# Peptides against a protein of PDB entry 3HTU: the designs that were tried, part 12

Target 1, 75 residues: chain A of PDB entry 3HTU
Amino acid sequence: RRPEEWGKLIYQWVSRSGQNNSVFTLYELTNGEDTEDEEFHGLDEATLLRALQALQQEHKAEIITVSDGRGVKFF

## One batch from the design tools (peptide; aimed at target 1 F24 T25 I64)

Design b2_p15_5_s2 (made by RFdiffusion4, then SolubleMPNN; from b2_p15_5, 7 letters changed)
Fold by OpenDDE base, seed 1:
Structure b2_p15_5_s2 (fold): chain B 75 residues (1-75), chain A 15 residues (1-15)
Amino acid sequence: as target 1 above (75 residues)
Amino acid sequence: MISEELLEKLKKALA
């Protein structure tokens, strides 16, 4: 899959699932228990970042970087 | 593992 395709799958999960908070660390998106049954679980962080960047271009996500790491907010 | 501190920082930064 291309990064854009991964982004689509990720956003579909975010949209369809009942999330109490749309802010995630990059790690929990691909390694957390909430996504264990998703196709993107275990996805490498580099590809994940590219996927999220694609979503960001569509204003569906905002990636934020702090000194301790990176996260993303979905819209 | 998930860092609660990092998550909180991110949420704060995006608020």
Scores: peptide ipSAE 0.245, ipTM 0.783, DockQ to the pose 0.517
OpenDDE base, seeds 2, 3, 4, 5: peptide ipSAE 0.227, 0.152, 0.177, 0.154; ipTM 0.772, 0.701, 0.738, 0.694

Design b2_p15_5_s3 (made by RFdiffusion4, then SolubleMPNN; from b2_p15_5, 8 letters changed)
Fold by OpenDDE base, seed 1:
Structure b2_p15_5_s3 (fold): chain B 75 residues (1-75), chain A 15 residues (1-15)
Amino acid sequence: as target 1 above (75 residues)
Amino acid sequence: MISKEELEKLLKALA
């Protein structure tokens, strides 16, 4: 899958699970219990970041990057 | 690793 395709799957989960306006660390998106049954569980962080960047271009997510880590808010 | 709580605070500060 391309990053954009992963982004689509991730956002579909966000929407269907009612996680819009929710905040996640990048780690918990792919390694947390809430996404264990999702196709994107276990996705490498580099690909995840590219997927989220694609969503950010569509104003569906906002990535926050600090020296101590990264996270994302979905809209 | 940044905590979810800290991340939420950071996002709030940016709003």
Scores: peptide ipSAE 0.125, ipTM 0.701, DockQ to the pose 0.318
OpenDDE base, seeds 2, 3, 4, 5: peptide ipSAE 0.120, 0.121, 0.123, 0.119; ipTM 0.698, 0.695, 0.701, 0.693

Design b2_p15_5_s4 (made by RFdiffusion4, then SolubleMPNN; from b2_p15_5, 7 letters changed)
Fold by OpenDDE base, seed 1:
Structure b2_p15_5_s4 (fold): chain B 75 residues (1-75), chain A 15 residues (1-15)
Amino acid sequence: as target 1 above (75 residues)
Amino acid sequence: MISKELLEKLLKALE
């Protein structure tokens, strides 16, 4: 899958899950218990970042990078 | 690795 395709799958999960909080660490998205049944579980962080960057271009996500990690907010 | 609490605070501050 291309990064854009991964981004679509991730965003579909976020949209359909009905979660109250749409803020995630990158680790949480691919290693968390909530995504164990998703195709993107276990996805390498480099590919994940590219997927999220594609979503960011569509204004569907905002990536934040700090000195001790990264996270994302979905819209 | 950044805590989710800190991440949420940082993202809120950017709004």
Scores: peptide ipSAE 0.189, ipTM 0.743, DockQ to the pose 0.310
OpenDDE base, seeds 2, 3, 4, 5: peptide ipSAE 0.184, 0.187, 0.183, 0.181; ipTM 0.739, 0.741, 0.739, 0.738; seeds 3, 5 fail the geometry check

Design b2_p15_6 (made by RFdiffusion4)
Pose (drawn by RFdiffusion4):
Structure b2_p15_6 (pose): chain A 75 residues (1-75), chain P 15 residues (1-15)
Amino acid sequence: as target 1 above (75 residues)
Amino acid sequence: TEDEEIVLEKLEEER
């Protein structure tokens, strides 16, 4: 599955829960306790990073760099 | 920024 297909799914999960301006770590998206039964749970950080970069090009997300890791804000 | 602080707190909790 390509980066942008994951990007669409990631974006849909965020939008439907009312988290449209929420900030997430990349880890908690693929490994957190809120996303356990989500389809993208277990996705590697590299593919997730690319899916997020596709969302950023669509102005749907902003990737945050915080020293020892990565996070993301959705719009 | 506030968003960076939220990510920092979450990373600390995860560790």

Design b2_p15_6_s1 (made by RFdiffusion4, then SolubleMPNN; from b2_p15_6, 7 letters changed)
Fold by OpenDDE base, seed 5:
Structure b2_p15_6_s1 (fold): chain B 75 residues (1-75), chain A 15 residues (1-15)
Amino acid sequence: as target 1 above (75 residues)
Amino acid sequence: SADEEKVAKKLEELK
C-alpha cells in the first residue's frame, strides 16, 4: 500500500470510531489496544508518518511534535 | 498549545 492508501484507512477508522478531533501518539495508533483489529496495526512508524503527512496535506490531520516524540490530531 | 500538552502527557504515560 502507498502512504496515501494507509492514510485513507487510518482516517476511515478515526471517522468510524468517532475519534475526530482527538489526539494520538504515533505509538498508540499502531500499537494501541484500540486499533488491534485494524489493518494498520503494527505499521512501521516511518510508513505511518508518511501516511499522516499525506492526510496533513489534505488538512485532515496535524502532526504534533514535542520533546519526547510525536503525535497527531485528526480533523 | 493544548494539543501539544495532550501529546506530551500521553508520551509521559508510556514511560
Scores: peptide ipSAE 0.602, ipTM 0.888, DockQ to the pose 0.933
OpenDDE base, seeds 1, 2, 3, 4: peptide ipSAE 0.588, 0.593, 0.585, 0.593; ipTM 0.885, 0.885, 0.884, 0.886

Design b2_p15_6_s2 (made by RFdiffusion4, then SolubleMPNN; from b2_p15_6, 7 letters changed)
Fold by OpenDDE base, seed 5:
Structure b2_p15_6_s2 (fold): chain B 75 residues (1-75), chain A 15 residues (1-15)
Amino acid sequence: as target 1 above (75 residues)
Amino acid sequence: SEDEKIVEKKLKELK
């Protein structure tokens, strides 16, 4: 899958689970309990970041960088 | 920002 295709899957989960406007760490999205049954569970962080950057260009997400790592907010 | 604080808090909890 291309990054934008992964982004679509991730955003579909966010939307159908009612997680819009929620904040996640990148780890939570791919390693958390809430996404265990999703195709993107276990996705490597580099690919995840590219997927989220694609969503960011569509104004569907904002990548948040802090001193100890990164997170994301979905819109 | 508040979102940054949330991310920071979550990251601390994960470690």
Scores: peptide ipSAE 0.673, ipTM 0.902, DockQ to the pose 0.943
OpenDDE base, seeds 1, 2, 3, 4: peptide ipSAE 0.667, 0.670, 0.667, 0.668; ipTM 0.899, 0.900, 0.899, 0.900

Design b2_p15_6_s3 (made by RFdiffusion4, then SolubleMPNN; from b2_p15_6, 4 letters changed)
Fold by OpenDDE base, seed 5:
Structure b2_p15_6_s3 (fold): chain B 75 residues (1-75), chain A 15 residues (1-15)
Amino acid sequence: as target 1 above (75 residues)
Amino acid sequence: SEDEEIVREKLEELK
């Protein structure tokens, strides 16, 4: 899958689960219990980041960077 | 910001 395709799957999950406007760490999205049944569970961080960047271009997400790591907010 | 603080707190929990 291309990053944009992964982004679509991730955003679909966010929307279906009613978690728009929620903040996640990148780890939570791919390693958390809430996404265990999703195809993107276990996705490598590099690909995940590219997927989120694609969503960011569409104004559907905002990647948040702090000293200890990164997170993302979905819109 | 508030969102940055949320991310920071979540990351601290993982440590």
Scores: peptide ipSAE 0.668, ipTM 0.898, DockQ to the pose 0.930
OpenDDE base, seeds 1, 2, 3, 4: peptide ipSAE 0.662, 0.664, 0.664, 0.664; ipTM 0.896, 0.897, 0.897, 0.897

Design b2_p15_6_s4 (made by RFdiffusion4, then SolubleMPNN; from b2_p15_6, 8 letters changed)
Fold by OpenDDE base, seed 3:
Structure b2_p15_6_s4 (fold): chain B 75 residues (1-75), chain A 15 residues (1-15)
Amino acid sequence: as target 1 above (75 residues)
Amino acid sequence: SEDEKIVEERLKKLK
């Protein structure tokens, strides 16, 4: 899959699952309990980052970088 | 920012 295809799958999950909190760490998206049954579970962080960057260009996400790692806010 | 604080807090809990 291309990064933008991964991004589509991730955003579909975000939209359909009705998350009450739109902020995630990157680890939570690929290793968290809430995404265990999703195709993108276990996705490497580098590919995930590219997927999120594709969403960011569409103004559907914002990647957040802090001292201890990265997160993302979905819109 | 507020969002950065949220991410930082989550990361602290996971590590």
Scores: peptide ipSAE 0.649, ipTM 0.902, DockQ to the pose 0.868
OpenDDE base, seeds 1, 2, 4, 5: peptide ipSAE 0.646, 0.648, 0.646, 0.650; ipTM 0.900, 0.900, 0.901, 0.901; seed 5 fails the geometry check

Design b2_p15_7 (made by RFdiffusion4)
Pose (drawn by RFdiffusion4):
Structure b2_p15_7 (pose): chain A 75 residues (1-75), chain P 15 residues (1-15)
Amino acid sequence: as target 1 above (75 residues)
Amino acid sequence: TEAELKAAAEAAAAA
C-alpha cells in the first residue's frame, strides 16, 4: 500500500472522531492504545512519515519536529 | 518518554 492510501485512511480516522485539530505523536498513531483496533496500527514510522507528507502537501496535516521524535497536527 | 514527547509536540503546535 502506497504512502497516500495510508494517508487517506489516517485522515478519515482523524476526521470522523472530531479530532480535526488534534496533535499526535507518530508512535501513538501506529502503536498507541487508542488506535489498537485501527487498520494502520503497526505501520512502520518510515511509511507513516511519507503518508503524513502526502497529507501535508494537501494541507491536511502539519508535521512537527520535537527533538527526539516526530508528531503531527491534522486539519 | 512518550508522555513528554506528546507534551512537547502540543507545545510546538501551539507556538

Design b2_p15_7_s1 (made by RFdiffusion4, then SolubleMPNN; from b2_p15_7, 11 letters changed)
Fold by OpenDDE base, seed 1:
Structure b2_p15_7_s1 (fold): chain B 75 residues (1-75), chain A 15 residues (1-15)
Amino acid sequence: as target 1 above (75 residues)
Amino acid sequence: SLEELLEKAKKKAEE
């Protein structure tokens, strides 16, 4: 799958699951218990980041990067 | 770390 295809799958999960808080760490998206049944579970962080960047280009996500970590907010 | 801060923020939002 291409990064934008992974992004689509991730965003579909976020939208359909109706998360109370749309802010995530990158780790919990691919390693968390809530995504164990999703195709993107276990996805390498490099590919995940590219997928999120594709979503960010579509204004569906905002990647938060500071000196000591990263996160993402979905819209 | 940011990761820890984000987790704390998520927990706070759930209250």
Scores: peptide ipSAE 0.065, ipTM 0.635, DockQ to the pose 0.178
OpenDDE base, seeds 2, 3, 4, 5: peptide ipSAE 0.061, 0.061, 0.065, 0.056; ipTM 0.651, 0.651, 0.637, 0.648

Design b2_p15_7_s2 (made by RFdiffusion4, then SolubleMPNN; from b2_p15_7, 12 letters changed)
Fold by OpenDDE base, seed 4:
Structure b2_p15_7_s2 (fold): chain B 75 residues (1-75), chain A 15 residues (1-15)
Amino acid sequence: as target 1 above (75 residues)
Amino acid sequence: SLEELLKKIKEKAEE
């Protein structure tokens, strides 16, 4: 899958799951319990980042960087 | 910790 395709799958999950909080760390998005049944679970962080960057270009997400790591806010 | 990282990210997201 291309990064854009991964982004689509991730965003579909976000949209359908009805999350109370739309902010995630990159780790919990691919390694957390909430995504265990998703195809993108276990996705490497490099590919995940590219997927999220694709979503960011579409104004569907915003990557957040802090000194200790990265996260993402979905819209 | 993961919890602390999440806190920092969520706080920044609210800015």
Scores: peptide ipSAE 0.268, ipTM 0.808, DockQ to the pose 0.887
OpenDDE base, seeds 1, 2, 3, 5: peptide ipSAE 0.233, 0.260, 0.201, 0.197; ipTM 0.791, 0.805, 0.769, 0.766

Design b2_p15_7_s3 (made by RFdiffusion4, then SolubleMPNN; from b2_p15_7, 9 letters changed)
Fold by OpenDDE base, seed 1:
Structure b2_p15_7_s3 (fold): chain B 75 residues (1-75), chain A 15 residues (1-15)
Amino acid sequence: as target 1 above (75 residues)
Amino acid sequence: SLEELKEKAEKKAEE
């Protein structure tokens, strides 16, 4: 899959699951218990980042960089 | 922790 295709799958999960909190760390998105049944579970962080960047271009996500890590907010 | 980082990300997202 291309990064854009991964982004689509990720965003579909976010939208369909109706998450109360739309902010995630990159780690919990691909390694967390909530996504264990998703195709993108276990996705390498480099590919994940590219997927999120694609979503960011569509204004569907915002990548957040803090002093000790990174997260993402979905819209 | 992951939770602490998430909280930081949430705070920054609110800025």
Scores: peptide ipSAE 0.107, ipTM 0.679, DockQ to the pose 0.848
OpenDDE base, seeds 2, 3, 4, 5: peptide ipSAE 0.104, 0.066, 0.105, 0.106; ipTM 0.675, 0.663, 0.684, 0.679

Design b2_p15_7_s4 (made by RFdiffusion4, then SolubleMPNN; from b2_p15_7, 12 letters changed)
Fold by OpenDDE base, seed 5:
Structure b2_p15_7_s4 (fold): chain B 75 residues (1-75), chain A 15 residues (1-15)
Amino acid sequence: as target 1 above (75 residues)
Amino acid sequence: SLEELLEQIKEKAEE
């Protein structure tokens, strides 16, 4: 799959999941309990980042960088 | 820790 295809799958889950919070660390998005049944569970961080960057271009996500790590906010 | 990272990221996201 291309990064933008992964992005589509991720955003579909976010949209359908009804999560109380739309902010995730990159780790919990691909390694957390909430996504265990999703195709993107276990996705490597490099590919994940590219997928999220594609979503960011569509104004569907914002990648958040802090000194100790990264996360994402979905819109 | 993951908890600390979440706190930092979510606080920044509120801006």
Scores: peptide ipSAE 0.208, ipTM 0.780, DockQ to the pose 0.852
OpenDDE base, seeds 1, 2, 3, 4: peptide ipSAE 0.203, 0.205, 0.175, 0.207; ipTM 0.779, 0.779, 0.758, 0.779

Design b2_p15_8 (made by RFdiffusion4)
Pose (drawn by RFdiffusion4):
Structure b2_p15_8 (pose): chain A 75 residues (1-75), chain P 15 residues (1-15)
Amino acid sequence: as target 1 above (75 residues)
Amino acid sequence: TEDEEIVAEKLEEEA
């Protein structure tokens, strides 16, 4: 599955829950306790990073760099 | 920024 297909699914989960301006770590998206029964749970950080970059190009997400890791804000 | 601080707190909790 390509980066942008994961991007669409990631974006849909965020939009439907009313998290349209929420900030997430990349880890908690693929490994957190809120996304355990989500389809993207277990996705590697490299593919997730690319899916997020695709969303950023669509102005649907902003990737945040915080020293020892990565996060993201959705719009 | 505020968003960076939220990410920092979450990373500390995950660690």

Design b2_p15_8_s1 (made by RFdiffusion4, then SolubleMPNN; from b2_p15_8, 6 letters changed)
Fold by OpenDDE base, seed 5:
Structure b2_p15_8_s1 (fold): chain B 75 residues (1-75), chain A 15 residues (1-15)
Amino acid sequence: as target 1 above (75 residues)
Amino acid sequence: SEDEEIVRKRLEELK
């Protein structure tokens, strides 16, 4: 899958999950229990980042960088 | 920012 295709799958999950929080760490998106049944679970961080960057270009996400790692806010 | 603080706290919890 291309990064854009992964981004689509991730955003579909975000949209359908009913989560009250739209902010995630990159780790919990691919390694968390909440996404355990999703195809993108276990996705490497490099590919994940590219997928999120694709969503960011579409104004559907914003990547957040802090001292200890990265997160993302979905819109 | 608020969103950065949320991310920071969660990252600390995962350590």
Scores: peptide ipSAE 0.643, ipTM 0.901, DockQ to the pose 0.883
OpenDDE base, seeds 1, 2, 3, 4: peptide ipSAE 0.642, 0.643, 0.640, 0.641; ipTM 0.901, 0.902, 0.901, 0.901

Design b2_p15_8_s2 (made by RFdiffusion4, then SolubleMPNN; from b2_p15_8, 5 letters changed)
Fold by OpenDDE base, seed 5:
Structure b2_p15_8_s2 (fold): chain B 75 residues (1-75), chain A 15 residues (1-15)
Amino acid sequence: as target 1 above (75 residues)
Amino acid sequence: SEDEEIVRKKLEELK
């Protein structure tokens, strides 16, 4: 899958689960219990980041960077 | 910001 395709799957989950406007760490998106049944569970961080960047271009997400790592907010 | 603080706290919990 291309990053944009992964982004679509991730955003679909966010929307269906009613978690728009929620903040996640990159880790909990791919390693958390809430996404265990999703195809993107276990996705490598590099690909995940590219997927989120694609969503960011569409104004559907905002990647948040802090000293200890990164997170993302969905819109 | 508030969102940055949320991310920071979550990351600290993982440590």
Scores: peptide ipSAE 0.672, ipTM 0.902, DockQ to the pose 0.932
OpenDDE base, seeds 1, 2, 3, 4: peptide ipSAE 0.665, 0.667, 0.667, 0.666; ipTM 0.899, 0.900, 0.900, 0.900

Design b2_p15_8_s3 (made by RFdiffusion4, then SolubleMPNN; from b2_p15_8, 8 letters changed)
Fold by OpenDDE base, seed 3:
Structure b2_p15_8_s3 (fold): chain B 75 residues (1-75), chain A 15 residues (1-15)
Amino acid sequence: as target 1 above (75 residues)
Amino acid sequence: SEDEKIVEERLKKLK
């Protein structure tokens, strides 16, 4: 899959699952309990980052970088 | 920012 295809799958999950909190760490998206049954579970962080960057260009996400790692806010 | 604080807090809990 291309990064933008991964991004589509991730955003579909975000939209359909009705998350009450739109902020995630990157680890939570690929290793968290809430995404265990999703195709993108276990996705490497580098590919995930590219997927999120594709969403960011569409103004559907914002990647957040802090001292201890990265997160993302979905819109 | 507020969002950065949220991410930082989550990361602290996971590590």
Scores: peptide ipSAE 0.649, ipTM 0.902, DockQ to the pose 0.868
OpenDDE base, seeds 1, 2, 4, 5: peptide ipSAE 0.646, 0.648, 0.646, 0.650; ipTM 0.900, 0.900, 0.901, 0.901; seed 5 fails the geometry check

Design b2_p15_8_s4 (made by RFdiffusion4, then SolubleMPNN; from b2_p15_8, 4 letters changed)
Fold by OpenDDE base, seed 5:
Structure b2_p15_8_s4 (fold): chain B 75 residues (1-75), chain A 15 residues (1-15)
Amino acid sequence: as target 1 above (75 residues)
Amino acid sequence: SEDEEIVAKKLEELK
């Protein structure tokens, strides 16, 4: 899959999961318990970043960088 | 920002 296709799958999960929290660390998004049944579970960070960057271009996500790492907010 | 603080806290919990 291309990064854009991964982004689509991730955003579909976010939109349909019914979660009230839209902020994630990159690790919990691909390695957390909440996404164990998703196709993107275990996705490498490099591909994940490209997927999220594609979503950023669509104004569906914002990558957040802090001193200890990165996260993402979905819109 | 609030979102940055949320991310920072989550990362702190994972350490």
Scores: peptide ipSAE 0.647, ipTM 0.895, DockQ to the pose 0.858
OpenDDE base, seeds 1, 2, 3, 4: peptide ipSAE 0.642, 0.643, 0.644, 0.643; ipTM 0.893, 0.892, 0.894, 0.893

## One batch from the design tools (peptide; aimed at target 1 V23 H59 K73)

Design b2_p16_1 (made by RFdiffusion4)
Pose (drawn by RFdiffusion4):
Structure b2_p16_1 (pose): chain A 75 residues (1-75), chain P 16 residues (1-16)
Amino acid sequence: as target 1 above (75 residues)
Amino acid sequence: SREVTEEDIEELEEKF
């Protein structure tokens, strides 16, 4: 599955729950306790990062760099 | 428009 297909699925989960301006760690998206039964749970951070970059190009997400890791804000 | 505030960064740091 390509980066942008994950990107669409990631974006849909965020939009439907009312988290349209929420900040997430990349880890908690693929490994957190809220996304356990989500389809993207277990996705590697590299592919996730690319899916997020595709969303950023669509102005649907902003990737945040915080020293020892990565996060993301959705719009 | 997109914006990341200092409060967002602090919230994120707390999560790490």

Design b2_p16_1_s1 (made by RFdiffusion4, then SolubleMPNN; from b2_p16_1, 7 letters changed)
Fold by OpenDDE base, seed 4:
Formats: C-alpha cells, sequence, structure tokens
Structure b2_p16_1_s1 (fold): chain B 75 residues (1-75), chain A 16 residues (1-16)
C-alpha cells in the first residue's frame, strides 16, 4: 500500500470509531489495543508518518512533535 | 480547518 492508502485506512478507523478531534501517540495507533484488528496495526513508523503526512495535506490530521515524542490529532 | 490546541499538546505529553 502507498502512504496515501494507509492514511485512508487510518482515517476511516478514526471516523467510524468516532474519534475525530482526538489525539494519539504514534505508538498507540499502530501498537495499541484499540487497533489490534485494523490492517494498519503493526505498521512501521516511517510508513505511518508518511501516511499521516498525506492526511495532513488533506487537513484531516496534524502531526504534533513534542520533546518526548510525536503524536497526531485527527480532524 | 485544523487547530491543535495547547490542551491537545498537554494530552499528548501525558500519553507519552
Amino acid sequence: as target 1 above (75 residues)
Amino acid sequence: HMEVTQEDIEKLKEML
């Protein structure tokens, strides 16, 4: 899958689970219990970032960088 | 429209 395709899957999960406007760590998106049944579970961080960047271009997400790591807010 | 608030940032920090 291309990053844009991964982004679509991720955002679909966010939307159907009613978690728009929520903040996630990158870890919990791909390694958390809530996404265990999702195709993007276990996705490598590099690909995840590219997927989120694609969503960011669509104004559907914003990657947040803090001193302790990175996360993302979905819109 | 996107807006990351300070509250969002604080939430993230707590999660990390």
Scores: peptide ipSAE 0.691, ipTM 0.930, DockQ to the pose 0.930
OpenDDE base, seeds 1, 2, 3, 5: peptide ipSAE 0.689, 0.688, 0.678, 0.689; ipTM 0.929, 0.929, 0.928, 0.930

Design b2_p16_1_s2 (made by RFdiffusion4, then SolubleMPNN; from b2_p16_1, 5 letters changed)
Fold by OpenDDE base, seed 5:
Structure b2_p16_1_s2 (fold): chain B 75 residues (1-75), chain A 16 residues (1-16)
Amino acid sequence: as target 1 above (75 residues)
Amino acid sequence: HMEVTEEDIEELRKKL
């Protein structure tokens, strides 16, 4: 899958689960309990980041970088 | 509309 395709799957999950406007760590998106049944579970962080960057271009997410790590807010 | 607040950042820090 292309990053844009992964982004679509991720955002569909966020939207359908009612978690728009929520903040996630990158880890919990791909390794968390809530996404265990999703195709993007276990996705490598590099690909995840590219997927989120694609969503960011569509104004559907903003990647957040702090000293202790990275996360993302979905819109 | 995209807006990340300080509350969002604090929430993220709690998760990390």
Scores: peptide ipSAE 0.741, ipTM 0.935, DockQ to the pose 0.911
OpenDDE base, seeds 1, 2, 3, 4: peptide ipSAE 0.739, 0.739, 0.734, 0.741; ipTM 0.935, 0.934, 0.933, 0.935

Design b2_p16_1_s3 (made by RFdiffusion4, then SolubleMPNN; from b2_p16_1, 6 letters changed)
Fold by OpenDDE base, seed 2:
Structure b2_p16_1_s3 (fold): chain B 75 residues (1-75), chain A 16 residues (1-16)
Amino acid sequence: as target 1 above (75 residues)
Amino acid sequence: SMEVTEEDIEKLRKML
């Protein structure tokens, strides 16, 4: 899958589960309990980041960087 | 709105 296709799957999960306007760490998106049944569970961080960057271009997400790591807010 | 607030950043810091 292309990063844009992964982004679509991630955003579909966010929307259908009512997680819009929520903040996530990058780790919990791919390793958390809430996404265990999703196709993007276990996705490598590099591909995840590119997927989120694609969503950011569409104004559907914003990647957040702080001293202790990175996260993302979905819109 | 499509903005990241200071509250969002604080939430993230607590999660990391």
Scores: peptide ipSAE 0.710, ipTM 0.933, DockQ to the pose 0.901
OpenDDE base, seeds 1, 3, 4, 5: peptide ipSAE 0.705, 0.707, 0.709, 0.704; ipTM 0.933, 0.933, 0.934, 0.933

Design b2_p16_1_s4 (made by RFdiffusion4, then SolubleMPNN; from b2_p16_1, 5 letters changed)
Fold by OpenDDE base, seed 5:
Structure b2_p16_1_s4 (fold): chain B 75 residues (1-75), chain A 16 residues (1-16)
Amino acid sequence: as target 1 above (75 residues)
Amino acid sequence: SMEVTEEDIKKLKEKL
């Protein structure tokens, strides 16, 4: 899958689970219990980041960087 | 809106 395709899958999960406007760590998106049954579970962080960047271009997410790590807010 | 708030940052830091 291309990053844009992964982004679509991730955003579909966010939307159907009612978690728009929520903040996630990058880790919990691909390694957390809440996404265990999703196709993007286990996705490498590099590909995840590219997927989120694709969503960011569509104004559907914003990647957040703090001293202790990175996350994302979905819109 | 695409605004990230201080509360969002706080929530993120709590998760890290």
Scores: peptide ipSAE 0.761, ipTM 0.941, DockQ to the pose 0.900
OpenDDE base, seeds 1, 2, 3, 4: peptide ipSAE 0.758, 0.758, 0.758, 0.758; ipTM 0.941, 0.941, 0.940, 0.941

Design b2_p16_2 (made by RFdiffusion4)
Pose (drawn by RFdiffusion4):
Structure b2_p16_2 (pose): chain A 75 residues (1-75), chain P 16 residues (1-16)
Amino acid sequence: as target 1 above (75 residues)
Amino acid sequence: RAELLAKGATLTAPAP
């Protein structure tokens, strides 16, 4: 599955829950306790980062750099 | 987590 297909799925989960301006760590998206029964749970951070970069190009997400890791804000 | 939320609070959706 390509980066942008994961991007669409990630974006749909965020939009439907009312988290349209929420900030997430990349870890909590693929490994957190809120996304356990989500389809993208277990996705590697490299592919997730690319899916997020695709969303950023569509102005649907902003990737945040915080020293020892990564996060993202969705729009 | 706090640093991430602080940085996230300063962000807004970009203009198209």

Design b2_p16_2_s1 (made by RFdiffusion4, then SolubleMPNN; from b2_p16_2, 9 letters changed)
Fold by OpenDDE base, seed 4:
Structure b2_p16_2_s1 (fold): chain B 75 residues (1-75), chain A 16 residues (1-16)
Amino acid sequence: as target 1 above (75 residues)
Amino acid sequence: MEELKKLGSLLSKPAP
């Protein structure tokens, strides 16, 4: 899958699970309990970041970067 | 990560 395709799957999960307007660390998305049954669970961080960047371009997400990590807010 | 979680708590909508 391309990053854009992963982004689509991730956002579908966000929407269907009612997680819009919620913030996640990158780790929570791919290693968290809430996504254990999703196809993107276990996805490498590099590909995840590209997927989220694609969503950000569509104004569906905002990547948050701080000195000690990164996260994302979904809209 | 602590700063990120703090920001998340402020930016996220309340959990159902």
Scores: peptide ipSAE 0.070, ipTM 0.703, DockQ to the pose 0.205
OpenDDE base, seeds 1, 2, 3, 5: peptide ipSAE 0.059, 0.050, 0.069, 0.068; ipTM 0.681, 0.660, 0.693, 0.706

Design b2_p16_2_s2 (made by RFdiffusion4, then SolubleMPNN; from b2_p16_2, 7 letters changed)
Fold by OpenDDE base, seed 2:
Structure b2_p16_2_s2 (fold): chain B 75 residues (1-75), chain A 16 residues (1-16)
Amino acid sequence: as target 1 above (75 residues)
Amino acid sequence: MKELLEKGSLLSKPAP
């Protein structure tokens, strides 16, 4: 899959799962218990980041990069 | 981003 296609799958999960918190670490998206049944579970972080960057271009996400970790907020 | 950090939304998340 292309990064844009991964981004679509991730955003669909966020928007349809009724998540009460739209902020995630990158780790919990691909390694967390909440996404164990999703196709993007286990996705390498580099590909995940590219997927999120595609969503960011569409103003559907904002990537947060700080010294002690990385996360993303979905809109 | 700053607002998110100030409210601790990201920092409160588990990390390995």
Scores: peptide ipSAE 0.150, ipTM 0.718, DockQ to the pose 0.073
OpenDDE base, seeds 1, 3, 4, 5: peptide ipSAE 0.129, 0.127, 0.129, 0.122; ipTM 0.686, 0.708, 0.700, 0.693

